Peptides against a protein of PDB entry 3J47. Designs and how they scored, part 45

Target 1, 121 residues: chain A of PDB entry 3J47
Amino acid sequence: IRLTNQLKSLKGLQSKLKDVVEYLDKVINKELPINHTILGKLQDVFNLLPNLGTPDDDEIDVENHDRINISNNLQKALTVKTNDELMVIYISNLVRSIIAFDDLIENKIQNKKIQEQRVKD
Target 2, 69 residues: chain B of PDB entry 3J47
Amino acid sequence: YEEKEESNLAATKSMVKIAEQYSKRIEEEKELTEEELKTRYVGRQDPKKHLSETADETLENNIVSVLTA

## One batch from the design tools (peptide; aimed at target 1 T82, target 2 T12)

Design b2_p27_3_s1 (made by RFdiffusion4, then SolubleMPNN; from b2_p27_3, 21 letters changed)
Fold by OpenDDE base, seed 3:
Structure b2_p27_3_s1 (fold): chain B 121 residues (1-121), chain C 69 residues (1-69), chain A 27 residues (1-27)
Amino acid sequence: as target 1 above (121 residues)
Amino acid sequence: as target 2 above (69 residues)
Amino acid sequence: DEKKKALQDGYELNEQRLKKQKELLSL
């Protein structure tokens, strides 16, 4: 469910970005009059959107190195932090998997002992 | 889209809590390993089973955290 | 003037969101 919602949001953003590009191209080609109200609303939407798409206005505020906020333009620093978090999650999953395997091995050993006892009886 | 955005925001908040709970989860995982060790010695299946179940829950929480990330 | 105001309103909204996020992380 969560992953599907994230994908849907990303697809929606991609579609909107495409529509904006198409609109800008039509305005450049003088096929449509510049609707200033639409441009203002689009600008508001872009200000609300993570500035991932406008590399030029990405003031890489170097200070936010430590906070992985999915929403902010500081993708490089955020990518490093995201990589660190993913690494921690990976290690945690690995440790849990090892514990689960250890329990499985112990369960197999116990089952084998029970079978050996049944053969002696 | 809005429901997904709300879900992503909730997921992000959960990730922050996951960082705090990560140390606690590691400790819970260690406790499970100790209980498993004790159960190996005592031959009582109940503590081992409980340890295994807590390890599985910890694993599931990590998987959900990865899916949220 | 309206465009400048819209840009400023967007900036203030982002600052408010950032502040709320910082508060949520501190709790």
Scores: peptide ipSAE 0.464, ipTM 0.814, DockQ to the pose 0.042
OpenDDE base, seeds 1, 2, 4, 5: peptide ipSAE 0.468, 0.488, 0.446, 0.451; ipTM 0.848, 0.853, 0.847, 0.846; seeds 1, 2, 4, 5 fail the geometry check

Design b2_p27_3_s2 (made by RFdiffusion4, then SolubleMPNN; from b2_p27_3, 18 letters changed)
Fold by OpenDDE base, seed 5:
Structure b2_p27_3_s2 (fold): chain B 121 residues (1-121), chain C 69 residues (1-69), chain A 27 residues (1-27)
Amino acid sequence: as target 1 above (121 residues)
Amino acid sequence: as target 2 above (69 residues)
Amino acid sequence: KEKEEELRKAYELNEERQKKLSELLKL
């Protein structure tokens, strides 16, 4: 479910980007007038997109590296936090798996004892 | 798109809650392990079963956290 | 504890950003 929703959102974004590129090409070729409203909205969307491409924005508060990916530069900092959270989740899953394994071993030992009793009868 | 965004928001909120409950889940897992150990020594099945169930619940919560992260 | 609080703030900020992005996509 979650992965499907992420894929759907990505596909929608891809389609919108394709439409924008096609529109921009038509404007460059003087086939269509510039729709300032669409361009303004697109610019706003790009401004809200995490800044993946500007290496020089030192304004990414390095202190936000411990915070989850809100903005791209912030997202890079936040990637560190996400990694820390994923690490905690990984450790927790490992511990649960160990406990479950211990229970399986005990169940196996009990089953073996029951079988040994049945052979003696 | 909207349904996906809502799902992502719910997942983010769940992640925060998981972080807060993580310490509690670790403690619950330890309690189950102690009960299992006691059951092995005393020969009582009931504490061992309870420990196993709590460990399983803790594991499930961690899996949900990973899927949300 | 401090890192956990920072994490919480990051989730809140991400939620706000997602809302703004959704609003922009609807306009």
Scores: peptide ipSAE 0.540, ipTM 0.867, DockQ to the pose 0.542; fails the geometry check
OpenDDE base, seeds 1, 2, 3, 4: peptide ipSAE 0.449, 0.469, 0.525, 0.452; ipTM 0.848, 0.848, 0.857, 0.861; seeds 1, 2, 3, 4 fail the geometry check

Design b2_p27_3_s3 (made by RFdiffusion4, then SolubleMPNN; from b2_p27_3, 20 letters changed)
Fold by OpenDDE base, seed 1:
Structure b2_p27_3_s3 (fold): chain B 121 residues (1-121), chain C 69 residues (1-69), chain A 27 residues (1-27)
Amino acid sequence: as target 1 above (121 residues)
Amino acid sequence: as target 2 above (69 residues)
Amino acid sequence: EEKEKELKNGYELYIERQKKLKELLSL
């Protein structure tokens, strides 16, 4: 259920991004006038979005190098933090798996003991 | 989309709680492992079962945490 | 830094448990 909802949200985001790209292409081609309201909203979205380190967007923002560097540093820091959190979760899962395996081994040992007792009876 | 957004918001709130509970879960997992070790020596099946159950709960919580992260 | 230390401790615990499991499998 949760993964399905995340996938649906991601698909919706992808569709919106495609629409934005199509709009931007039309503006670049002078097929549509620059809508300042849409651009303002898009800018707000970009300001809220952690800089997704896709190299292609970096070429356009060469003039804002300092802000990009700050944003990249922030993104890098956030990425590191996210990676650390993921690593902790991964380790926790591994630890749980080990505990479960230990229990299986113990169950196997108990079963062997039960079999040995049955042979003695 | 709105339902998924609500679910994601709930998940994000859960992530904050997961961070707080993580240390407690690790401690609980350690306690269970010790109980399993003790059960091997004492032959008490109940502590071993409890250890296994707590380990499973800890795994499930970690999986939920990964899905939330 | 504290989180990194916690992660390292988790890995160490995992490795120790894996060793115990291997020992149990060999018996």
Scores: peptide ipSAE 0.431, ipTM 0.859, DockQ to the pose 0.018
OpenDDE base, seeds 2, 3, 4, 5: peptide ipSAE 0.530, 0.516, 0.411, 0.533; ipTM 0.870, 0.862, 0.845, 0.871; seeds 2, 3, 4, 5 fail the geometry check

Design b2_p27_3_s4 (made by RFdiffusion4, then SolubleMPNN; from b2_p27_3, 20 letters changed; failed a check: too like the target's own chain)
Amino acid sequence: SEKEEELKKGYELYEELLKKKLELLKL

Design b2_p27_4_s1 (made by RFdiffusion4, then SolubleMPNN; its pose is not in this set)
Fold by OpenDDE base, seed 5:
Structure b2_p27_4_s1 (fold): chain B 121 residues (1-121), chain C 69 residues (1-69), chain A 27 residues (1-27)
Amino acid sequence: as target 1 above (121 residues)
Amino acid sequence: as target 2 above (69 residues)
Amino acid sequence: LEELLNLRNKLIEEGKKLLKELEEKEK
């Protein structure tokens, strides 16, 4: 249940980030005029949800390169440290997924054994 | 700019703390995996279930950490 | 059943390897 809720939240965040990136790319490519209202709303969302890091935040402050920063602008300066942390989190998630999968396999094996025992009986 | 920098610094400190918690959770997951291995040999379902649950909790915590990073 | 057990053991080993790699990256 918790994992499913987390996955749903992550998917929602990912979708929103994708929309932001797509909008920013269109603005950069001059395909769309700069919509100040959309940018303002995005900024408000970032201010309210500082953890919703888009990787491409334009405000590069050069001084903060070595610190893990959640904020996109500071993350660009801290992109290296943030990337390292994200990598660790990714690997940890993979390990958890592997363990969960192993448990699923074991449960399947146990269920099969129970079924075989029931057929013998 | 300064307020954003301070907010980013606070966020970064929070991320470091999350990373430490994540490392601890990885160790808990490893312990669960050992219990699963032991349960596989002993044929007891309960230790395996406990290992699976701890692995799931560790995974969930990592996902939350990724979402918050 | 044996195939499932082997698959499980392989998955556990892969998970352990990934954990070690993570620990090495954090150092």
Scores: peptide ipSAE 0.441, ipTM 0.846, DockQ to the pose 0.119; fails the geometry check
OpenDDE base, seeds 1, 2, 3, 4: peptide ipSAE 0.418, 0.436, 0.414, 0.432; ipTM 0.846, 0.855, 0.850, 0.850; seeds 1, 2, 3, 4 fail the geometry check

Design b2_p27_4_s3 (made by RFdiffusion4, then SolubleMPNN; failed a check: too like the target's own chain; its pose is not in this set)
Amino acid sequence: REKLREEREKLIEEGKKKLEELKEKEE

Design b2_p27_4_s4 (made by RFdiffusion4, then SolubleMPNN; failed a check: too like the target's own chain; its pose is not in this set)
Amino acid sequence: FEELEKLREELIELGKKKLEELKKKEA

Design b2_p27_5 (made by RFdiffusion4)
Pose (drawn by RFdiffusion4):
Structure b2_p27_5 (pose): chain A 91 residues (1-28, 36-48, 72-121), chain B 63 residues (1-40, 47-69), chain P 27 residues (1-27)
Amino acid sequence: IRLTNQLKSLKGLQSKLKDVVEYLDKVIHTILGKLQDVFNLNNLQKALTVKTNDELMVIYISNLVRSIIAFDDLIENKIQNKKIQEQRVKD
Amino acid sequence: YEEKEESNLAATKSMVKIAEQYSKRIEEEKELTEEELKTRPKKHLSETADETLENNIVSVLTA
Amino acid sequence: AEEEAAEAFLDALKEAAEAELEALEAL
């Protein structure tokens, strides 16, 4: 789902670029200003990425913890299944 | 495009706020362990732990 | 109508980019 959403966003840019190229050919306004702003707004992320790296680490750790908890419950489920099997054999 | 952006936007606003959500997920995780212990309720605890993990995963995907 | 749709698209990009920058700054 996230991927489909990202593709939609990129699709808009691609089409937008094509339109802009055609527009410029024809010319040979507000949209252009808006594009410029967006441009000014990955390069910048470079420096900002430094911080993101730290936060990514924290969210990795959290995921690990959740995985451990899931394993715990999984073990309990396995034990219950084994007990059920034993009971069936006895019967 | 908009629908997709909306989903992404929510992922971003959650990333700004994740410090509090992390502490609440930490607690939730502990709660699920408690429920399991009682069972040894267990199911409820397990569900809570799974939810916490899912929240962490969603935070990582957004990042 | 195409121009309005393009402007609404770019405005949404600005909002998304601004939100991303704000999130990065808040790190």

Design b2_p27_5_s1 (made by RFdiffusion4, then SolubleMPNN; from b2_p27_5, 16 letters changed)
Fold by OpenDDE base, seed 2:
Structure b2_p27_5_s1 (fold): chain B 121 residues (1-121), chain C 69 residues (1-69), chain A 27 residues (1-27)
Amino acid sequence: as target 1 above (121 residues)
Amino acid sequence: as target 2 above (69 residues)
Amino acid sequence: SKEEEQLKFLDLQIESLKAKLEMLNSL
């Protein structure tokens, strides 16, 4: 469910970005007037996005290596943090899997012992 | 989209909490393994089942954490 | 590379889990 919602949000954003690009191309070609409301909302979105392209963000990237931030340069540092978190989750899942297998093996051993006892009776 | 965005924000906050709780979950998994070992020696199925259930819960929480990441 | 180091770390974790499974099977 959560992954599906994230995917849906990402797809929606992608579609909107595509529409904006198409609109900007039409404005550049003088086919349509600039929609100031859409541009304003887009600017707000870009301002909320971590700065993808400004070189001054390199110092901020070093401090935020441990925090998940959405923009590309910050995403590089954030990608490291995300990778570390994913590794922790992966290890945890493996540990849980091992515990589950241990229980399964024990259950099988017990079932085998019960069957052997039934055959002796 | 808005519902998904809210879910993603909640997931991000949860991931920070999960990072802190991850160490605790690993310890809980170890405790469950010890209980399973004890259950094997005592021949009691119930403690072993409880350990398995706790391990499964820890796994589910980890999966949710990964999905939020 | 950083990616190669991450892969090596993952491989080490997988091997650790395999060792744990073998230990459990020996019990």
Scores: peptide ipSAE 0.442, ipTM 0.853, DockQ to the pose 0.017
OpenDDE base, seeds 1, 3, 4, 5: peptide ipSAE 0.440, 0.432, 0.475, 0.437; ipTM 0.833, 0.850, 0.855, 0.854; seeds 1, 3, 4, 5 fail the geometry check

Design b2_p27_5_s2 (made by RFdiffusion4, then SolubleMPNN; from b2_p27_5, 18 letters changed)
Fold by OpenDDE base, seed 2:
Structure b2_p27_5_s2 (fold): chain B 121 residues (1-121), chain C 69 residues (1-69), chain A 27 residues (1-27)
Amino acid sequence: as target 1 above (121 residues)
Amino acid sequence: as target 2 above (69 residues)
Amino acid sequence: SREEKLLKQLDLEIESLKAKLDMLLSL
């Protein structure tokens, strides 16, 4: 569900960006006037995006090890964070799996004991 | 799209929280293992079940954390 | 490296879990 939502959001953004590009092309060709409202919203979105285009500023954002990446350059630093989080999740899952196996083994042992007792009776 | 964005933001925040709680979850898993061991000695099925359930819950939380990452 | 530290931690956790499993098997 979460991944699906993220994918949908990304697809929506992609579609919107495509529309903007198409619009900009039409404006450049003098086919349509600039839609200032759409451009303003896009600018706001871009401003909220981590600075994708300035690699030098991206080194500064590398210190934000703990923030999940919204944008490509910040995405590198955030990728590190994401990797760390994924590792934690992986370890946790492994631990849970081991516990589950332990329980399974115990249940199996108990079942064997019960069977042995039934044979003795 | 906005709903998904909000969901992603919430997920991100949840991941941070999960990272903080990860150590706690590991400890909970250890406790579950201890309870399982105790249950094995006592021969009571209920404590073992509880340990298993706690382990499963810890695993589920970890999975959710990964999915939010 | 940070990654190496994380890997080491994971290994330690795995070993701990294995030890628990072995203990359970011994019962």
Scores: peptide ipSAE 0.465, ipTM 0.859, DockQ to the pose 0.015; fails the geometry check
OpenDDE base, seeds 1, 3, 4, 5: peptide ipSAE 0.443, 0.447, 0.459, 0.438; ipTM 0.846, 0.847, 0.856, 0.854; seeds 1, 3, 4, 5 fail the geometry check

Design b2_p27_5_s3 (made by RFdiffusion4, then SolubleMPNN; from b2_p27_5, 19 letters changed)
Fold by OpenDDE base, seed 1:
Structure b2_p27_5_s3 (fold): chain B 121 residues (1-121), chain C 69 residues (1-69), chain A 27 residues (1-27)
Amino acid sequence: as target 1 above (121 residues)
Amino acid sequence: as target 2 above (69 residues)
Amino acid sequence: SKEEELLRFLELQIESLREQLNYLQSL
């Protein structure tokens, strides 16, 4: 559910960005005037958000090493922290999986012992 | 989209909390493993069950952490 | 014997996870 919502939001943003690009192209071609209201709102959003850059903008230096960022571009700046956290989560999942398997094995061993005891009785 | 944005914000806040609790979860997992080992020797079924349950809870928390990351 | 082998395998996996955790803590 959470991932689906994030993907939907990202798709919405992508669609909006595409619309903006198309609009800008039309303005450059003198086909339509600039919608100043929409552009102003977008600028406000960009000013409030950390410099995300474009996904294709590989020039974003690694900043804020210790923070996880939702944005892929900001995650690049926070790549080290993000990677560390992901590794921790991965390891934790592995540990939990191993423990679950250990319990399963132990349960099987116990069941086998119970069966052996029943045969002896 | 707005609901997803709110969800993402909540997830981000949750990630901070998850980072703080991660070490505790690891310790809980270790405790469960120790209890399981002890149960193998002592034949105490209850500690083993508790260890298994704690391990499952730890896994679930890790999955939630991945979803929030 | 198969059950014992599975147990040994799980033990090795747990040890591996512990080592990975220690590595992460060292970073």
Scores: peptide ipSAE 0.421, ipTM 0.843, DockQ to the pose 0.014
OpenDDE base, seeds 2, 3, 4, 5: peptide ipSAE 0.434, 0.429, 0.424, 0.418; ipTM 0.853, 0.846, 0.849, 0.842; seeds 2, 3, 4, 5 fail the geometry check

Design b2_p27_5_s4 (made by RFdiffusion4, then SolubleMPNN; from b2_p27_5, 18 letters changed)
Fold by OpenDDE base, seed 5:
Structure b2_p27_5_s4 (fold): chain B 121 residues (1-121), chain C 69 residues (1-69), chain A 27 residues (1-27)
Amino acid sequence: as target 1 above (121 residues)
Amino acid sequence: as target 2 above (69 residues)
Amino acid sequence: SREDELLKQLDLQIQQTKAKLEMLESL
């Protein structure tokens, strides 16, 4: 459910972005007049979205906020952070697996000792 | 779309909370490991079992965190 | 930096767990 909703939101955003790009291309090609309302909404989206689409390489070192992989360029830095977080989670799972395995081995050893004691008795 | 965005925001907030809980889970894993070690020395299966169960719970929480992330 | 520290702590835990496993195997 959550993944499906995230995917749906991403698809919707992607579709909207595609429509905007298509509109901008038509305006550049002088096929359609500039729709100021659409441009204003896009500007608002760009202001709210960390600088996804502006070509200027200002890698704003948003070092600080740990937020997950939503949007592509800031999404790379966020992807790195998300990847790091995923790595931590992976390592944690590995540690837990190792602990569980250790417990299993210990239980097996104890069971063997109990069996050996029973044979001696 | 708006509902999904809200869900994503909630998920992000949940991830921050998960990160905080992660440190606690790591500590719980350490405690379980110490209990297992103590149980190994004491020869009582119960502390070892508890350690194993806590390790399993920690694994499950990590899996859920990965799925949420 | 903070994330790196968290990773280091996780690595330390993994190493400790591995050491415990090795100890268990030797027994």
Scores: peptide ipSAE 0.461, ipTM 0.847, DockQ to the pose 0.016; fails the geometry check
OpenDDE base, seeds 1, 2, 3, 4: peptide ipSAE 0.428, 0.451, 0.446, 0.451; ipTM 0.845, 0.852, 0.845, 0.853; seeds 1, 2, 3, 4 fail the geometry check

Design b2_p27_6 (made by RFdiffusion4)
Pose (drawn by RFdiffusion4):
Structure b2_p27_6 (pose): chain A 91 residues (1-28, 36-48, 72-121), chain B 63 residues (1-40, 47-69), chain P 27 residues (1-27)
Amino acid sequence: IRLTNQLKSLKGLQSKLKDVVEYLDKVIHTILGKLQDVFNLNNLQKALTVKTNDELMVIYISNLVRSIIAFDDLIENKIQNKKIQEQRVKD
Amino acid sequence: YEEKEESNLAATKSMVKIAEQYSKRIEEEKELTEEELKTRPKKHLSETADETLENNIVSVLTA
Amino acid sequence: AAAAEAAEKALEALAEAAEAANEALEA
């Protein structure tokens, strides 16, 4: 789902670029300004990425903890299944 | 495009706030362990732990 | 006109998303 969404966003840019190229050919405004703003707004992320790296680490750790908890419950389920099997054999 | 952006936007606004959500997910995780212990309620605890993991996964995907 | 309006909205949404991303990164 996230991927489909991302693709939709990129698709708009691609089509938008094509339109802009065609527009320029024809010329040979508000949209242009808006585009420029967006441009000014990965490069910048480079410095910002330094912080993101730290946050990514924290969200990795949280995921690991959740995985452990899931394993725990999984073990309990397995034990219950074994007990059920034993009871069936007895019967 | 908009729909997709909306979902992304929510992922971003959650990333700004995740410090509090992390502490609440930490607690939830502990709660699910408690429920399991009682069972040894167990199912409820397990569900809570799964939810916490899922929340962490969604935070990582956003990042 | 409708295509231009749709393009403007898309660019505004991109800007907002970029601003929100920058704010999240700065936080």

Design b2_p27_6_s1 (made by RFdiffusion4, then SolubleMPNN; from b2_p27_6, 19 letters changed)
Fold by OpenDDE base, seed 3:
Structure b2_p27_6_s1 (fold): chain B 121 residues (1-121), chain C 69 residues (1-69), chain A 27 residues (1-27)
Amino acid sequence: as target 1 above (121 residues)
Amino acid sequence: as target 2 above (69 residues)
Amino acid sequence: SEKEKETLEFLELEKERLEALLKAMEA
């Protein structure tokens, strides 16, 4: 469900971008007048997006760091952070697994002791 | 789309919370292990069971963290 | 015309970003 919602959001954004491009093409071809409201909204969206065009290791806004879905250039820098987080999660899972195994071993030992006691009785 | 966005935002907030709770989870796991060790020595199943349950809860939280990440 | 060009460039950039996001979601 969560992944599906993410995909839906992305598809929606893609469709919207496509529509904007088509609109711009029509404006360039003088088929339609420029819609200033749409352009303004698009500019706002762009300002919120990481600057993909600048190869410069510009200001990785720390706030955007937590969103895995950030655009490729910012994402490249964020990838390191994401990898670290994934590593932490992995280690945590391993630790939990080890604890679970320890409990299983103890349970087996107890069961064996109970069985041995029953044989002695 | 809005519902998905809201879900993603909630997930992000959860990740931050998970990071904060991570240290606490590690401590909880350690406590469970200690209780298990004590149970092994005393032969009382109750503390051991409690430790196991806490470990399981910690694992579950990690899984949720993975799903949120 | 210059403003239109700038808008087009912006749209292309945003499109590329969305495509990247889509690819990431598919992975």
Scores: peptide ipSAE 0.438, ipTM 0.806, DockQ to the pose 0.055; fails the geometry check
OpenDDE base, seeds 1, 2, 4, 5: peptide ipSAE 0.423, 0.424, 0.435, 0.414; ipTM 0.804, 0.807, 0.810, 0.797; seeds 1, 2, 4, 5 fail the geometry check

Design b2_p27_6_s2 (made by RFdiffusion4, then SolubleMPNN; from b2_p27_6, 18 letters changed)
Fold by OpenDDE base, seed 1:
Structure b2_p27_6_s2 (fold): chain B 121 residues (1-121), chain C 69 residues (1-69), chain A 27 residues (1-27)
Amino acid sequence: as target 1 above (121 residues)
Amino acid sequence: as target 2 above (69 residues)
Amino acid sequence: SSKEEETLKQLELEQESLKAKLEAALA
């Protein structure tokens, strides 16, 4: 279910990104004004989608950043923030795992001591 | 797509809460580790067990956070 | 950030060290 939802979101995002690219191309060509609503929707999508560290996002963000400085700067900042949050979560998981391993080692040592005491008795 | 968006929104809100509580969880984990060290030194098993259980709970919460992300 | 990546690598190394200690304790 989760994977399926992620895939659907990715497909939706891909379609939206395509639309955004097309829109941005039109804006660059001065065919259309910058639509704040589209940028807002894009920001919402970025806020909803955890940055999975896809290289394509960085390239798109860089291209968008060069083309749309303020909006792209905000989107880039949000993406960076999301990435940082994900990294913090990952580090936290690693720390917890390390603590759990330390406890397991200590438990094993204690069990060994108990066995040694039983043999001495 | 709409269901996924709603799920993602809920997950994002959960992640924000987790992020806010993360610092507290890290501190709690450190405290438990200190208790384990003290218990190891004193030779009492019960505090160490409690610390281990808390560490496991913290790990589980992190796993849930990763799954939610 | 690069600093965060380095911290992650350190944690991985610590985890491997703990695993090795656990294996040694079990032997």
Scores: peptide ipSAE 0.450, ipTM 0.844, DockQ to the pose 0.015; fails the geometry check
OpenDDE base, seeds 2, 3, 4, 5: peptide ipSAE 0.434, 0.420, 0.443, 0.427; ipTM 0.849, 0.816, 0.851, 0.827; seeds 2, 3, 4, 5 fail the geometry check

Design b2_p27_6_s3 (made by RFdiffusion4, then SolubleMPNN; from b2_p27_6, 18 letters changed)
Fold by OpenDDE base, seed 4:
Structure b2_p27_6_s3 (fold): chain B 121 residues (1-121), chain C 69 residues (1-69), chain A 27 residues (1-27)
Amino acid sequence: as target 1 above (121 residues)
Amino acid sequence: as target 2 above (69 residues)
Amino acid sequence: SEKEKKTLRFLELRKEQLEALREALLA
């Protein structure tokens, strides 16, 4: 469900971006007037998203490094953090699996002991 | 799309919380393993079962965390 | 017009940001 929602969000963003590009092309071609409201909303979105295309903005706020894959340039640093988090989750899953196996082994040993006792009786 | 975006945002927030909880979950898993070991020595199946169930729950939580990540 | 150029640049920047977001989500 979560992955599907993420994909849907990404698809929605892609579609919106495509619509904006198409709108801009129409404005450039003088087919439609510039919609100031759409442009304003797009500007607001850009202000909220880090400039991914300009490698030059060195202000990688180091503090935001560990947060999830949201935006590309900040996201490369964030990707490293995300990878670290995924690694931790992976290790945790392995540990849980090991514990589950230990319990299975113990159950098997107990079952064998019960069978041995039944044979002696 | 909006619902998915909200879900992704919630998942991201959950991931940050999961990172903090991960250390605690590791400790909880260790405690369960210790209880299982104690149950082996006492020969009581019930404590071992409880430890196994807690370990499974911890594993499930980790899987959910990975899926959220 | 100069305003149209600015709008286009803004849209290109937004598109790039969106693409980066997609990559982050896929990663």
Scores: peptide ipSAE 0.484, ipTM 0.830, DockQ to the pose 0.065; fails the geometry check
OpenDDE base, seeds 1, 2, 3, 5: peptide ipSAE 0.472, 0.475, 0.463, 0.464; ipTM 0.829, 0.830, 0.817, 0.823; seeds 1, 2, 3, 5 fail the geometry check

